# Ledger of designs, part 73: peptides against a protein of PDB entry 3T6J

Target 1, 375 residues: chain A of PDB entry 3T6J
Amino acid sequence: PIVESYIGFIESYRDPFGSRGEFEGFVAVVNKAMSAKFERLVASAEQLLKELPWPPTFEKDKFLTPDFTSLDVLTFAGSGIPAGINIPNYDDLRQTEGFKNVSLGNVLAVAYATQREKLTFLEEDDKDLYILWKGPSFDVQVGLHELLGHGSGKLFVQDEKGAFNFDQETVINPETGEQIQSWYRSGETWDSKFSTIASSYEECRAESVGLYLCLHPQVLEIFGFEGADAEDVIYVNWLNMVRAGLLALEFYTPEAFNWRQAHMQARFVILRVLLEAGEGLVTITPTTGSDGRPDARVRLDRSKIRSVGKPALERFLRRLQVLKSTGDVAGGRALYEGYATVTDAPPECFLTLRDTVLLRKESRKLIVQPNTRLE
Target 2, 372 residues: chain A of PDB entry 3T6J as posed
Amino acid sequence: PIVESYIGFIESYRDPFGSRGEFEGFVAVVNKAMSAKFERLVASAEQLLKELPWPPTFEKDKFLTPDFTSLDVLTFAGSGIPAGINIPNYDDLRQTEGFKNVSLGNVLAVAYREKLTFLEEDDKDLYILWKGPSFDVQVGLHALLGHGSGKLFVQDEKGAFNFDQETVINPETGEQIQSWYRSGETWDSKFSTIASSYEECRAESVGLYLCLHPQVLEIFGFEGADAEDVIYVNWLNMVRAGLLALEFYTPEAFNWRQAHMQARFVILRVLLEAGEGLVTITPTTGSDGRPDARVRLDRSKIRSVGKPALERFLRRLQVLKSTGDVAGGRALYEGYATVTDAPPECFLTLRDTVLLRKESRKLIVQPNTRLE

## One batch from the design tools (peptide; aimed at target 1 H145)

Design b2_p24_7 (made by RFdiffusion4)
Pose (drawn by RFdiffusion4):
Structure b2_p24_7 (pose): chain A 372 residues (1-112, 116-375), chain P 24 residues (1-24)
Amino acid sequence: as target 2 above (372 residues)
Amino acid sequence: LTSEPGGPAVEEDPDAHAYTGKAF
């Protein structure tokens, strides 16, 4: 459609429980030139789902070209203006017929070297160069194969299923599936507090995982003297964001104040656990004399160590999502999402530095439409 | 219809979101 639109109580992020949605609405025009560079990603999107760490039976049944667009926003009502979105928020529809992927083009043009804190003098160079371009990649993947992948196991009214039980097996355990989503049950209704952050984490992780693929970069025009940097800046940005996320964590209440930032911190911790000097957090000192930190990500060890930690992570997340296993999901997540002062990082002590170097986000003014 | 500037300001959100968690 020339004009794209949508509205309702949709994104459930701000419900302390995680079920009730916050009202919003938007009207934006579809840009053509930048969209083809996405519809490409849609065309070849089919194959990639099978590159995911879980078998094809643990994925959605068919596939689709649900849609991927680039929208110049006219009116976005509500609290915020996301860079990209995958909707509607009803999972059942996501599997049965389809969903949509939205990359807002003109919001970007808004959001783009001393404020590159927690990086090194190198790095921030590659950051300034490849941040913008890589942003499109991470978004595309986050939206398309982030929430586009995965399958829910639901018990329909009768004792039957939405799938064949005897032929489905859990790779982690080896047994046959003993858990699932029953009638009326949904992602938020079960995982609740964690559902948003958990699902986002999965999406971002698939983002990096498939951001390691030559084809996607060929779609975005990255290869050779190119294919490096953009991947690096992407991962580096992920780990840095994992550091900045401490600001949005409330230690007193042992509570996280956001899904994305928390998820990003979790991915950071998983990478740190992979060890092998791949990632480091150094309690340095800024030129101003105050405290500071430098995030060190060895790029040569990206495929040899980090990728395994990813696909094992995604495999577990997805496995627990399909069977709807809350116990394992939490135990696996809230354990990763835990914030403590234990070395050789001391996140409780780092958080202060993160708050000192903290940033306050900008404001986006919007135009109106007068009737003549 | 004519476009006019000066509408309400909204906080920037440079993240990609995927809305999920409901049943149809």

Design b2_p24_7_s1 (made by RFdiffusion4, then SolubleMPNN; from b2_p24_7, 16 letters changed)
Fold by OpenDDE base, seed 1:
Structure b2_p24_7_s1 (fold): chain B 375 residues (1-375), chain A 24 residues (1-24)
Amino acid sequence: as target 1 above (375 residues)
Amino acid sequence: PVIVLGGKEVELDPETVNFFGKRR
């Protein structure tokens, strides 16, 4: 078997300022079969990048073919086991040298082990579809998230010599219609500049890329889904995201006005974006459970994903990217924190919903090192 | 960066807090 590993200060999610890496490591075995699927995605990456909702001037100047591998984790040492990884975590290196993507396949598989009766916040009619397509949809989402999410976008930079990596005279900010007025100075990085929101913001961008691009027929084809299956995968992917946005409330600390998990914050933001789109796309309905206690249901109208959801996500995702590219921290923070704000304002009453989420909280899943044997 | 499926709360032990400081 092909063995991969990494070790070191890699992820900064535990840093309140999003800059300092946590020491972690893993040992994993390459899943060749699943890796082949991601290779097909890599082969289409350059084309798919053009489908992202920002001008080419906001995309990388040169596409660098990355590695993408599905891994079965044998051992993981860290605060948590991710489902996918994109490294290095330096945007400059991603732009100039490239990056590597990995999907931790068996971690994804563990997520599938949800019992139907314990599956919270979904309509009964959606539970079976969700269970059936959660896995496949995760494959799609992880691939897009890592490869085309984290692997996309350009940072506008002025180097130490005063040179720009973009044409100041011709590049137009699509949101303002004006020339670029802000950029990263020498020594400034995404993390250093956006600080406390950097990690979550980037995860939100990557997740949004996943949702947005999973609507592209070529993407589903790459993953082997066609017709009704493709639509179900799309539906479940979006459904999972909006559900995750609700579940995310568990990781919000009201008294501290902070989030304890960057990815969950990102998912909540996406939920807010899609709720804002309105038109019955997403509905969260408080209910009473069979136990007589508060419950909730998330509904996603699949027929409105493309007509309502996609445009909303497009606009949002473009804004995320533009603000990121231009280093507009003020604008970026205003946008992101606006959607990340948790209040009890109607109609959603998120703080009240949080109580429901906590009430319905599932027991912590234990991920144990797998047994291995030679066959 | 990474994606997390189940979403885990970031638990900061005292040593980690000393290293990363207080969350804003």
Scores: peptide ipSAE 0.013, ipTM 0.310, DockQ to the pose 0.049
OpenDDE base, seeds 2, 3, 4, 5: peptide ipSAE 0.000, 0.000, 0.000, 0.000; ipTM 0.371, 0.291, 0.266, 0.373; seed 4 fails the geometry check

Design b2_p24_7_s2 (made by RFdiffusion4, then SolubleMPNN; from b2_p24_7, 14 letters changed)
Fold by OpenDDE base, seed 4:
Structure b2_p24_7_s2 (fold): chain B 375 residues (1-375), chain A 24 residues (1-24)
Amino acid sequence: as target 1 above (375 residues)
Amino acid sequence: VVVVPGGPAVPLDPETVNFFGKRR
């Protein structure tokens, strides 16, 4: 077997300012079959990057072919086991030196083991479809999230010598129509500049890339889905995201006005974006469960994903990227915190929904170290 | 990094916040 490992101070999710990494390490075995799908995704990465909703001037100047491998984790030492990894976490290194992507396949497999009777917040008609395609859709999402999410975009930088990595005269901000007015100075990084929102903001961008690009037929083909299956994978991926946005409320602390998990905050933001799009794309309906206690249902109109959802996400994702590229912390914070705000305002009444989410909270899954055997 | 909802990810606890500062 091919063994991969890494160890060090890597992820900064436990740092409120997004700068200090916690110690983490894993040992894993390469899953060759799944890695082959990601290799095909890598082969298409350069072209798929062009499909992202920002000008080429906001994308990396030079495409650097990354590695992408699916891993079955044997041992993971850390506060939490991710489903995917993109390293290094430094944007400057990503754009100049390249990066490596990893999917943790057996972590995803554990997530697939959901009992239908325990599946919350979905319509009955969606449950079977969700159970069937949750795994495959998440593979797609993770691949896109890591490779084309974290692996995309350019930071505008002025180096120590005063030189810019972009043409100040010709590059136009697509949101303002003006020349670039802000950038990263020497010594400034994404994390240092965006600080408290950096991790969640970046995860939101990456998740949004996943949702956006999963609509591309080529992506589904790479993962082996065609026709109705491809459409189902798309639907379930989007459905999973909007459901996750509701579930995210578990990780919000009202009394402290803070989020306790970066990815879940990101998913809530995406939910808010898609709700804002309106037109019946996403509907959250409070209900009463069979036990007579509060429940809820999330509906996603499949027919409106492309017509309503995609444009909304496109605009939002472009804004995220532009603000990131230009180092516009004020604008970025205003945008992101606006969508991340949790109130009890109608029609959603998110604080009330949070009570429902907590009431219907599922037990956390535990991942146990597996054994291997040679046959 | 992608973390599955309901997965093994550990939320930021109050002690961590106190140690590193406030998130907002």
Scores: peptide ipSAE 0.031, ipTM 0.539, DockQ to the pose 0.056
OpenDDE base, seeds 1, 2, 3, 5: peptide ipSAE 0.024, 0.018, 0.022, 0.019; ipTM 0.535, 0.520, 0.560, 0.506; seeds 2, 3 fail the geometry check

Design b2_p24_7_s3 (made by RFdiffusion4, then SolubleMPNN; from b2_p24_7, 13 letters changed)
Fold by OpenDDE base, seed 4:
Structure b2_p24_7_s3 (fold): chain B 375 residues (1-375), chain A 24 residues (1-24)
Amino acid sequence: as target 1 above (375 residues)
Amino acid sequence: PVIVLGGPAVELDPETVNFTGKRR
């Protein structure tokens, strides 16, 4: 077997300011079959990057072919086991030197073992479909999230010599219609500027890229899905995201007005964006469970994903990228924190829903080192 | 950056899961 590993101070999720990495490491075995799918995704990456909803001037100047490998994790040492990884975490290095992507395939597979009777917040009609396609949809989402999410976008930079990596005269901010008025100065980084929202914001951007690009037929083809299967994968991917947005409320602390998990905050933000789109795209309905206690159902209208969901996500994702590229912390914070705010305002009454989410909280996942065998 | 999955809780035992993360 081909073995891959990494070790070091890598992820900064546990740093309130998003700057200091925690010690992390893993040992994994390459899954050749799944890696082949990601290789195809890489082969299409340059073209798919053009499908993202920002001008080429906001994308990396030069496409650098990244590595992408699917790994089955044997051991993972860290605060949590991710489903995917994009490294390095420095945007400047990603722009100039490239990056590597990894999917942790067996981590994704663990999620497939969900018992139908324990699956919360879904309509009964969606449960079987969700169980069937959760895995495949996760593969798609992770691939897009890492490769085209974290791997996309350009930071506008003025270097130490005063030179810009963009044409100040010709590059236009698509949101304002004006020339670029802000950028990263020498020594400034994404994390240093956006600080407390940097991690969650970036995860939100990456997740949004996944949702947005999974609608592209070429993406589904790469992963081996066509026709009705492709549509089901899309549906389940989006459904999973909106459900995750509801589940995210577990990680909100009302008393402190803060979020305890960056990815879950990101998913809540996406839920808010899609709810804001309206038109019956997403509906959260409080219900009563069989036990007589509060419950809820999330409904996603499949027929409105492209007509309502995509445009909403497109606009939002473009704004995320533009604000990131220009280093507009004030604008970025205003946008992101606006969607990340949790209140009990109707119709959603998120604080009330949070109580429901907590009531229906599932046990924490325990993942242990798997056994290996030769066949 | 990394993606962290959310979803139902699953308790895994080394004896029940192979290296691919699939249940035996």
Scores: peptide ipSAE 0.017, ipTM 0.350, DockQ to the pose 0.054
OpenDDE base, seeds 1, 2, 3, 5: peptide ipSAE 0.016, 0.015, 0.016, 0.016; ipTM 0.344, 0.334, 0.345, 0.408; seeds 1, 5 fail the geometry check

Design b2_p24_7_s4 (made by RFdiffusion4, then SolubleMPNN; from b2_p24_7, 14 letters changed)
Fold by OpenDDE base, seed 2:
Structure b2_p24_7_s4 (fold): chain B 375 residues (1-375), chain A 24 residues (1-24)
Amino acid sequence: as target 1 above (375 residues)
Amino acid sequence: ARIVLGGPAVELDPETVNFFGKRR
C-alpha cells in the first residue's frame, strides 16, 4: 500500500487571529479507487474555474495542476479530524507554487453512516434521500470545496518594488464598476489582514464554491452521477448545507457574541444567504417532536435551487471573492459579520432555534483507533 | 484549510468499523 503522512503546525483554526498553527499529524493509506475520481476532477479544474462567478482577472493568472488524493486514515492527532485538506494555507504559495488536496475517505465514510431515527431537523420525506445520498454528495462537496474552493481566486498584490500583479488601468471591480482601489501590500497576507474572520470567511467561500459548482452537469458526471441521481445528489448537497447552517447554532455563544467553530459559522452564513433569497427556497419551521419537546424542520425547495438559490449564491460568492482579492477588510467584515449575526429577530428567531438545536444535540462522539489488517 | 464534519470527533460503531474493513 501507498502510505502518506503529514505532521506539523498546519491549521490555525484555534487561533483567534488565524495565524498560529495547531500541531497535528496523520498516517494514512491511499485509496486508489476514490483517488481516481478526484483525479478526474483535477483534469477538469481549469475549465471549472472559469465557471466561478468572478472575472478571470480575479482568478489565478496561471493554472497549476494540483495533487488530489483520497486517504484512509490510520491515525490522526489533532483537535479535530477534517474530511478534506488543502495545503499549504498560504494564498501566495497556492498562486505561485500550487497546492495539494487530500480527502480523508474513511472519515467521510463515518459521516455516511446515519441512523434514520437519529436524523434531526429534516422532513420525513427527505430522510431516506438524505441517508442514501449524503455520502456521495459529501464527496462532491469536499472535492469542490478543497480543489476549486480553496484552490481558486487571486489576491491583488503590490510588491515591495511597487509593481502590481494586475493591470490597474484595465481591471474593473465587478461590484462597483470602478477600478481596483485596494490590494495587499508587501508583507500583507490574507490571514494578517482579515484576522479574526479569515478562517471562517475562507471556509464560507469554499463551501459556497461547492454548492455553486455542484450544479454544473460536468461535475456530477465526473463523480459518476447522471439524470435523476445527479439531481438527487445536488438536492441532498444543498439540503445538507442548509441543515448544517441550523446545526451550526450549537457553536455560537450568545453571551460572547462569538463563534467557536469557523466551519460552522460559515455554514450558518450560507444558510442566512439562502434564507435572504426568499421565495420559499429555504424554510425553517419550529415544531414539536414526538417527545413533546421543541423540534424544527428544514425544508429546501428543490425546484428553486437553480432559479432562486444559484443567483443568490452567485452574488454572494462573487462579493466574497472580490472583497478577498482586493483586501477590503472593512467591506469583507461588514458583509460576513452581517450574515453571521445571530439574533432572535423574527421570522427566524435564531436564538430560539439555537435552544432547539441544543436540546436535540447528540452526545459528543469520539474517534476510536481502528484495527487495521492487510487483505 | 480543511473541511470539518460537525464536531471534532465521531463515534464509530461496530457496523461502521466493519464497513471500513471492507472498504480497505
Scores: peptide ipSAE 0.024, ipTM 0.360, DockQ to the pose 0.067
OpenDDE base, seeds 1, 3, 4, 5: peptide ipSAE 0.021, 0.026, 0.024, 0.019; ipTM 0.420, 0.374, 0.402, 0.338; seeds 1, 3, 4 fail the geometry check

Design b2_p24_8 (made by RFdiffusion4)
Pose (drawn by RFdiffusion4):
Formats: structure tokens, sequence, C-alpha cells
Structure b2_p24_8 (pose): chain A 372 residues (1-112, 116-375), chain P 24 residues (1-24)
């Protein structure tokens, strides 16, 4: 459509329980030139789902070209203006017929070297160069194969299923599936507090995982003297964001105030656990004399260590999502999402530095439409 | 579930709500 639109109580992020949605609406025009660069990604999107750490039976049944667009925003009502979105928010529809992927083109043109804190003098160079371009990649993957992948196991009214039970097996356990989403049950209705952050974490992780693929970069025009940097800046940005996320964590309530930032911190912790000097957090000192930190990500160890930690992570997340296993999901997540002062990081002590170097986000003014 | 990629930026409505909370 020339004009793209949508509205309702949709994103569930701001419900302390995680079910009730916050009202919003948007009207934006579809840009053509930048969209083809996405429709490309849609065309070859079919294969990639099978590159995911879980078997094809643990994935959605068919596939689709649901849609991927680039929208110049006219009116976005509500609290915020996301860079990209995958909707409608009803999972059943995501599997049965389809969904849509939205990359807002003109919001980007808005959001783009001393404020590059927690990096090094190198790094921030590659950051300034490859952040914008890589942003499209991460978004494309986050939206398309982030939430585009995965399958829900639901018990329909009768004792039957939406799938064949005897032929499905859990790779982690080896048994046959003993858990699932029953009638009326949904992602938010079960995982609740964690559902948003957990699902986002999975999407971002698949983002990095497939951001390691030559093809996708060929779609975005990155290879050779190019294919490096963008991937690096992407991962580096992920780990840095994992650091900045401490600001949005409330230690007194032992509570996270956001899904994305918490998820980013979780991915950071998983990478830190992979160890092998791949990632480091150094309690440095800024030129101003105050405290500070430097995030160190060894790029040569990206495929040899970090990738395994990823596909094992995604394998577990997805496995627990399909069977709808809350116990394992939480135990696996809230354990990763835990914030403590234990070394050799001391996140409780780092958080202060994160708050000192903290940033306050900008404001996006919007135009109106007068009727003549 | 909704998948929101990237950062989310505030609006004039959000700014006014933050100002009201600070005033309170």
Amino acid sequence: as target 2 above (372 residues)
Amino acid sequence: SVGIAGDVFPTMEAKEEEEEEEAE
C-alpha cells in the first residue's frame, strides 16, 4: 500500500504484568527505493529459518512473504516511535497466515564522538562508519527472523494437537514433549514479566547469529573490505548496549525496567560466560578523572567462541518457547538477568559509572495535516 | 507478541507526562 497504517492496544511492554497493551497508532507512507533492498531479504528469507539451531519441526509450519517495508512516518501517536516492528501481536496469526515487518525510514535519518562512551579511540571510528548501515541489518533480522521464526505448541480444545507428538523430540532432554500452550494460553499470559524481554532477547540474538552470514551482507551490499567492520560494529554495539542496560535496572527492587535493555544485558552476560578473553569490562578512568569503563571485544574470536554460545542459547530459548516451559525459561533467564557485584565485573559497582556517563534520549517532533 | 527493533524515541506526549510526574 502507498499508505501504511495501524492502531490499537498493541505493544504490551508497559504492563507490570506484561499482558495489557498500550494504545498507539501510526500513519506513514511507503518508500519504494529503500524497500526493494528489503524485499530482497524477504525473497531469500525462506532458507535461513532452517539455519536456526532447532529442527524444522520446532519451527513454524510453512513460511511467507508477509511483508518488509521502509516507511516515512507521518503520524505516530503514543509514548514512542520504534525503529522497526513485527505485527500484529497475535502469535497464532504469525504462524497461520502471516505477519508484517516494518522498517521506518525517516526515523533513522533523525538518530545518528565523545558521547561514544565505554569504547576505545579505535572502535568508535568503526562505530561511526558502520553503525548506520549495520542498523538496517540488525533491524531486518530482528524483525524478520527475530519473531518470524519459532513455533508454538498448542493444545486445541480436543485432546488433539496442532502438531504430531510422537515425532517431536527435545534436543536438550531427548524425551518427547511433555509441555505446551493449552487453550486460551498465550506468550504474555504465561511468561508475563519475562515474556517481552525474553522474546526480544531471542530476536536480537538471531540478529547477530544470522548477521554472521555472507548472504545477508551481500543483500545489504557488504563484503570483502566491508563484510568485516559491519559485523564487528554490530556485535560490539550489542555488548556495549549490554553494559548501558544497567541504567534501566533497579537493584533495590531487583527489577528490570525494560525488555530490550535487559535482553541486551543478558546476551552480554552469555558472551562473558563464553569466556576465552572474547569480552572484557575494565574499570578504567576517563580523561575527566572520574570513573569510567572500556568494553573490549576481541573480534578474531567471534566465530570460534561467541557463535557457539549464541546457537546454544537460541536453541534453549526456542525449545522452552515451543513447549511453553516457564520454569526452565525463567530459571534460564532470570539467572542470566541477575545483577550482582561479583567480580571480575562487579555490575552493581559498574552501574554507577553507567549512570554517570548516562544519556537522556532526544525528542522527535511531528508534523500535522491541516484540512483545507 | 510485538517485535520492536531498535531504539524507541519519546514523543511530545511522553515529554508532557514526564513533566507532570516531576511536578507531582

Design b2_p24_8_s1 (made by RFdiffusion4, then SolubleMPNN; from b2_p24_8, 11 letters changed)
Fold by OpenDDE base, seed 1:
Structure b2_p24_8_s1 (fold): chain B 375 residues (1-375), chain A 24 residues (1-24)
Amino acid sequence: as target 1 above (375 residues)
Amino acid sequence: MTGIAGEVYPTEEEERREEEERAR
C-alpha cells in the first residue's frame, strides 16, 4: 500500500483570526480506486476552471496541475478530521508552486452511518434518496471543493517593487465595470486582510464552487453518474448543503454573535443565499415532531436548482471571488457578514430555528482508529 | 478543507461542553 502522512501547523480553523495553524498529523493509505476518479477530475480541471463565473483575469494565469488522492485514514491527530484537504494554505504558493488535494474517503463513510429514523429536517420522501446518494454526492462535492474551490481564483498583488500581477489598464471588475481599485500589497495575505472571516469566507467560496460546478454534466460523468442518477446526485448535494445550513445554527453563539465553526458558518451563508433567491427554491418549515416538540423540514425544489439556484449562486460566487481577488475587505465583510447574520426576523426566524436544531441535536459521533488488513 | 457537519474542528468550548454532557 501507498502510505501518506503529514504533520505540522497546518489548518487555522480554530484560530479566531484564521492565522495560526493547529498542530495536526495523519497517517493514511491511498485508495487507488477512488483516486482514479479524482485523477479524471484533475484532467478536466483546466477546462472546468473556465466554467467558473469570473473572467479569466480573475483566474490563475497559468494552470498548475495539482495532485489529488483519496486516502483512507488510519490515524489522525487533531481536533477534528476533515473530509478533504487542500494544501498548502498559502495563496501565493498555490498560485506559483501548485497544491495537493486529498479526500479522506473513510471519513466520508462515517457520515453515512446515520440511521433513517434519526435523519432530521428532511421530508420523508427525500430521506431514502438522501441516504442513497449522500456518499456519492459528497465525493463530488469534496472533489470540486478542494480542487476547483480552494484551487481557483487569483489574488491581485502589487509586489515590493511596485509591479502588478495584472494589467491595471485592461482588467475590469465585473461587478463594478471599473478598473481594479484595490489589491494585496506586499506582505498582505488573504488571512491577514480578511482575518476573522477569512477561513469561513474561503470555505463558503469553495462550497459554492462545488454546488455550482456539480451542475456541469462533465463533472457528473467523471464521477460515473448519468441520467437520473446524475440528477439525483445533484439534488442530494444541494439538499445536503441547505440542510447543513440549518444544522449550522448549532454552531452559532447568539450571546457572542459569533460562529464557532467556519464550515458551518459557510453553509449557513449558502443557505441564506439560496433562500434569498426565493421562488420556492428552498423552504424551511417549522413543524411539530411526533414527540410533540418543535421540529423543522427543509425542502429544495429540484426543478428550480438550475433556473433559480444556479443564477443566485453564480452571482454570489462571482462577488465572493471579485472581492477576494481585489482584497476588498470592507466589501467582502459587508457581503459575508450580511449573510452570516443570525436573527429571529421572519419569515425564517433563525434564532427560533436554532432552538429547534439544538433540541433535535444528535450525539456527536466518535471517530476511532480503524483496523486495517491486507487481503 | 471540507468536512462533515459537526465533525470538523470543534472549538475548545464545544469540547468542554461535550465532555460535560458525557459526564452527566
Scores: peptide ipSAE 0.070, ipTM 0.661, DockQ to the pose 0.245
OpenDDE base, seeds 2, 3, 4, 5: peptide ipSAE 0.057, 0.057, 0.100, 0.068; ipTM 0.661, 0.654, 0.622, 0.667; seeds 3, 4 fail the geometry check

Design b2_p24_8_s2 (made by RFdiffusion4, then SolubleMPNN; from b2_p24_8, 14 letters changed)
Fold by OpenDDE base, seed 5:
Structure b2_p24_8_s2 (fold): chain B 375 residues (1-375), chain A 24 residues (1-24)
Amino acid sequence: as target 1 above (375 residues)
Amino acid sequence: MTGVAGPVYPTEEAAAAAEAARAA
């Protein structure tokens, strides 16, 4: 078997300023079959990057072919085991030197193992479809999230000598129609500038890239889905995201007006964007469970994903990227915190929904180190 | 080299674990 490992102070999600890494490490075995799918995605990455909703001037000048591997984790030491990893955690290095993507395949498999009777917040008609396609949709989403999400976008930089990595005279901000008015100065980084929102904002951008690009037939074909199967994978991927946005409320602390988990905040933001799109795309309905206590149902109209959802996500995703590229912290914070605000205002009444989410919370799953055997 | 926290895709379980670790 091919063995991979890493160890060190890597992820900074526990740092309020997104800068200091927590200690983590793993030992894993390469899953060759799943890695082959990601290799096909990598082969198409340069083409797929052109499908993202920002001008080429806001994309990396040179495509750096990344490594993408699916790993089965044998042991993991840290606060939590992720489903996917993009390293290094330095935007400057990712832009100039490249990056590596890792999917933790067996972690994903544990995560999407769901019992139908315990599946919350979905309509009955969606449950079987959700269970069937949860795994495949995760593979698609994680692949896009890591490779084309975290792997995309350019930061506009002025170096210590005063030189720019973009043409100030010709590059136009697609949102304003004007020349670029802000950038990163020497020594400024994504996390240093965006600070408290940096991690969640980037996760939101990456998740949005996944949802946006999964609509392309070429992406689904790479993963082996065509026709009705492809449409079901798309539907379940989007459905999973809107459900995740509701579940995210568990990680909001009303008394402190803060989020305790960056990815969950990101998923809530996406839910808010898709709710704002309106036209019956997403509906969250409070209900009463069979036990007589509060419950809720999330509905996604699959027929409106392309007509309503895609345009809304396109506009939002473009804004995220433009604000990131230009280092516009004020604009970025205003946009992101606006969607991340949790109130009890109608019609959604998110604080009330949070109580329902907490009431329906499942017991935490324990991930235990597996044993290996020779065949 | 400014360490930008790389985005990990957390599962619900991973998110819960990370949150529990913050509370501890």
Scores: peptide ipSAE 0.086, ipTM 0.708, DockQ to the pose 0.163; fails the geometry check
OpenDDE base, seeds 1, 2, 3, 4: peptide ipSAE 0.033, 0.047, 0.047, 0.072; ipTM 0.672, 0.667, 0.672, 0.694; seeds 1, 2, 3, 4 fail the geometry check

Design b2_p24_8_s3 (made by RFdiffusion4, then SolubleMPNN; from b2_p24_8, 13 letters changed)
Fold by OpenDDE base, seed 3:
Structure b2_p24_8_s3 (fold): chain B 375 residues (1-375), chain A 24 residues (1-24)
Amino acid sequence: as target 1 above (375 residues)
Amino acid sequence: MTGVAGEVYPTEEALKREKEEKEK
């Protein structure tokens, strides 16, 4: 077997300022069969990067072929076990030296074990489809999130010598129509500039890339989905995201106006973007459960994903990238915190929905890590 | 990095809250 491992201060999700890494490590075995799917995704990565909704001038100047491997985790030491990893976390290194992606396949498999009767906030008609395709759709999402989410875009930088990594005269900001007016100076990083929102913002960008690119037929083909199955995978991936956005309210602390989990904040932001798109794309309806207590239902109109959802996500994702590339902290914070704000304003009444989410909270799953043997 | 909904890399505040809830 091929054994992969890493150890060190790697992920900064526990740092309120998004800068200090948590000490973590894993030992895993390569899953060759699943890795082959990700290898096909890597082979298409250069072309798929061009499908992202920003100008090539906001993408990496040179495509660096990354590694992508599916891993079965034997042991993981840290505060949580991810489904996927993209390293290094330094954007400057990602754009100049490259990066590696891994999918923790057996972690994903555990996440798929959901009992139908415990599946909250979905319409009854969606539950069976959701259970069937949650796993496969999440594999697609993780692959896109890591490889083309975290692996995409560039930072505009002025180096110590005053040289720019972009042409100041010709590069135009697609949101303003103007020349680039802000960039990262020497010593400035994504985390140092965007600080408290950096981790969640980046996760939101990566998740948005996943949703956006999963609509591309080539992506679905790479993962082995065609026809009706491909459409179901798309639907369930988007449905899972909007559901996750509702579930995210568990991780908001109203008294502190604070989010306790970067990925969940990101998913809530995406939910807000898709709700704002309107036209019946996403509907959250408060209901009464069979127990007579508050409940809710999230509905996603499948027929409006491409016509309403995609354009809304495109605009949002472009704004995220442009603000990131230009180091526009004020604009980025205004945009992101605007969507991350949780109020009880109608029609959504998110604070009231939060009470419902807490009421319907499932018991925390325990992940037991396996051993392996050579036969 | 991405993970399963609700269980990936809680902040220090989230961990503190979880600890407090268990001690109750």
Scores: peptide ipSAE 0.056, ipTM 0.512, DockQ to the pose 0.227
OpenDDE base, seeds 1, 2, 4, 5: peptide ipSAE 0.047, 0.053, 0.062, 0.051; ipTM 0.504, 0.475, 0.501, 0.528; seeds 1, 2, 4 fail the geometry check

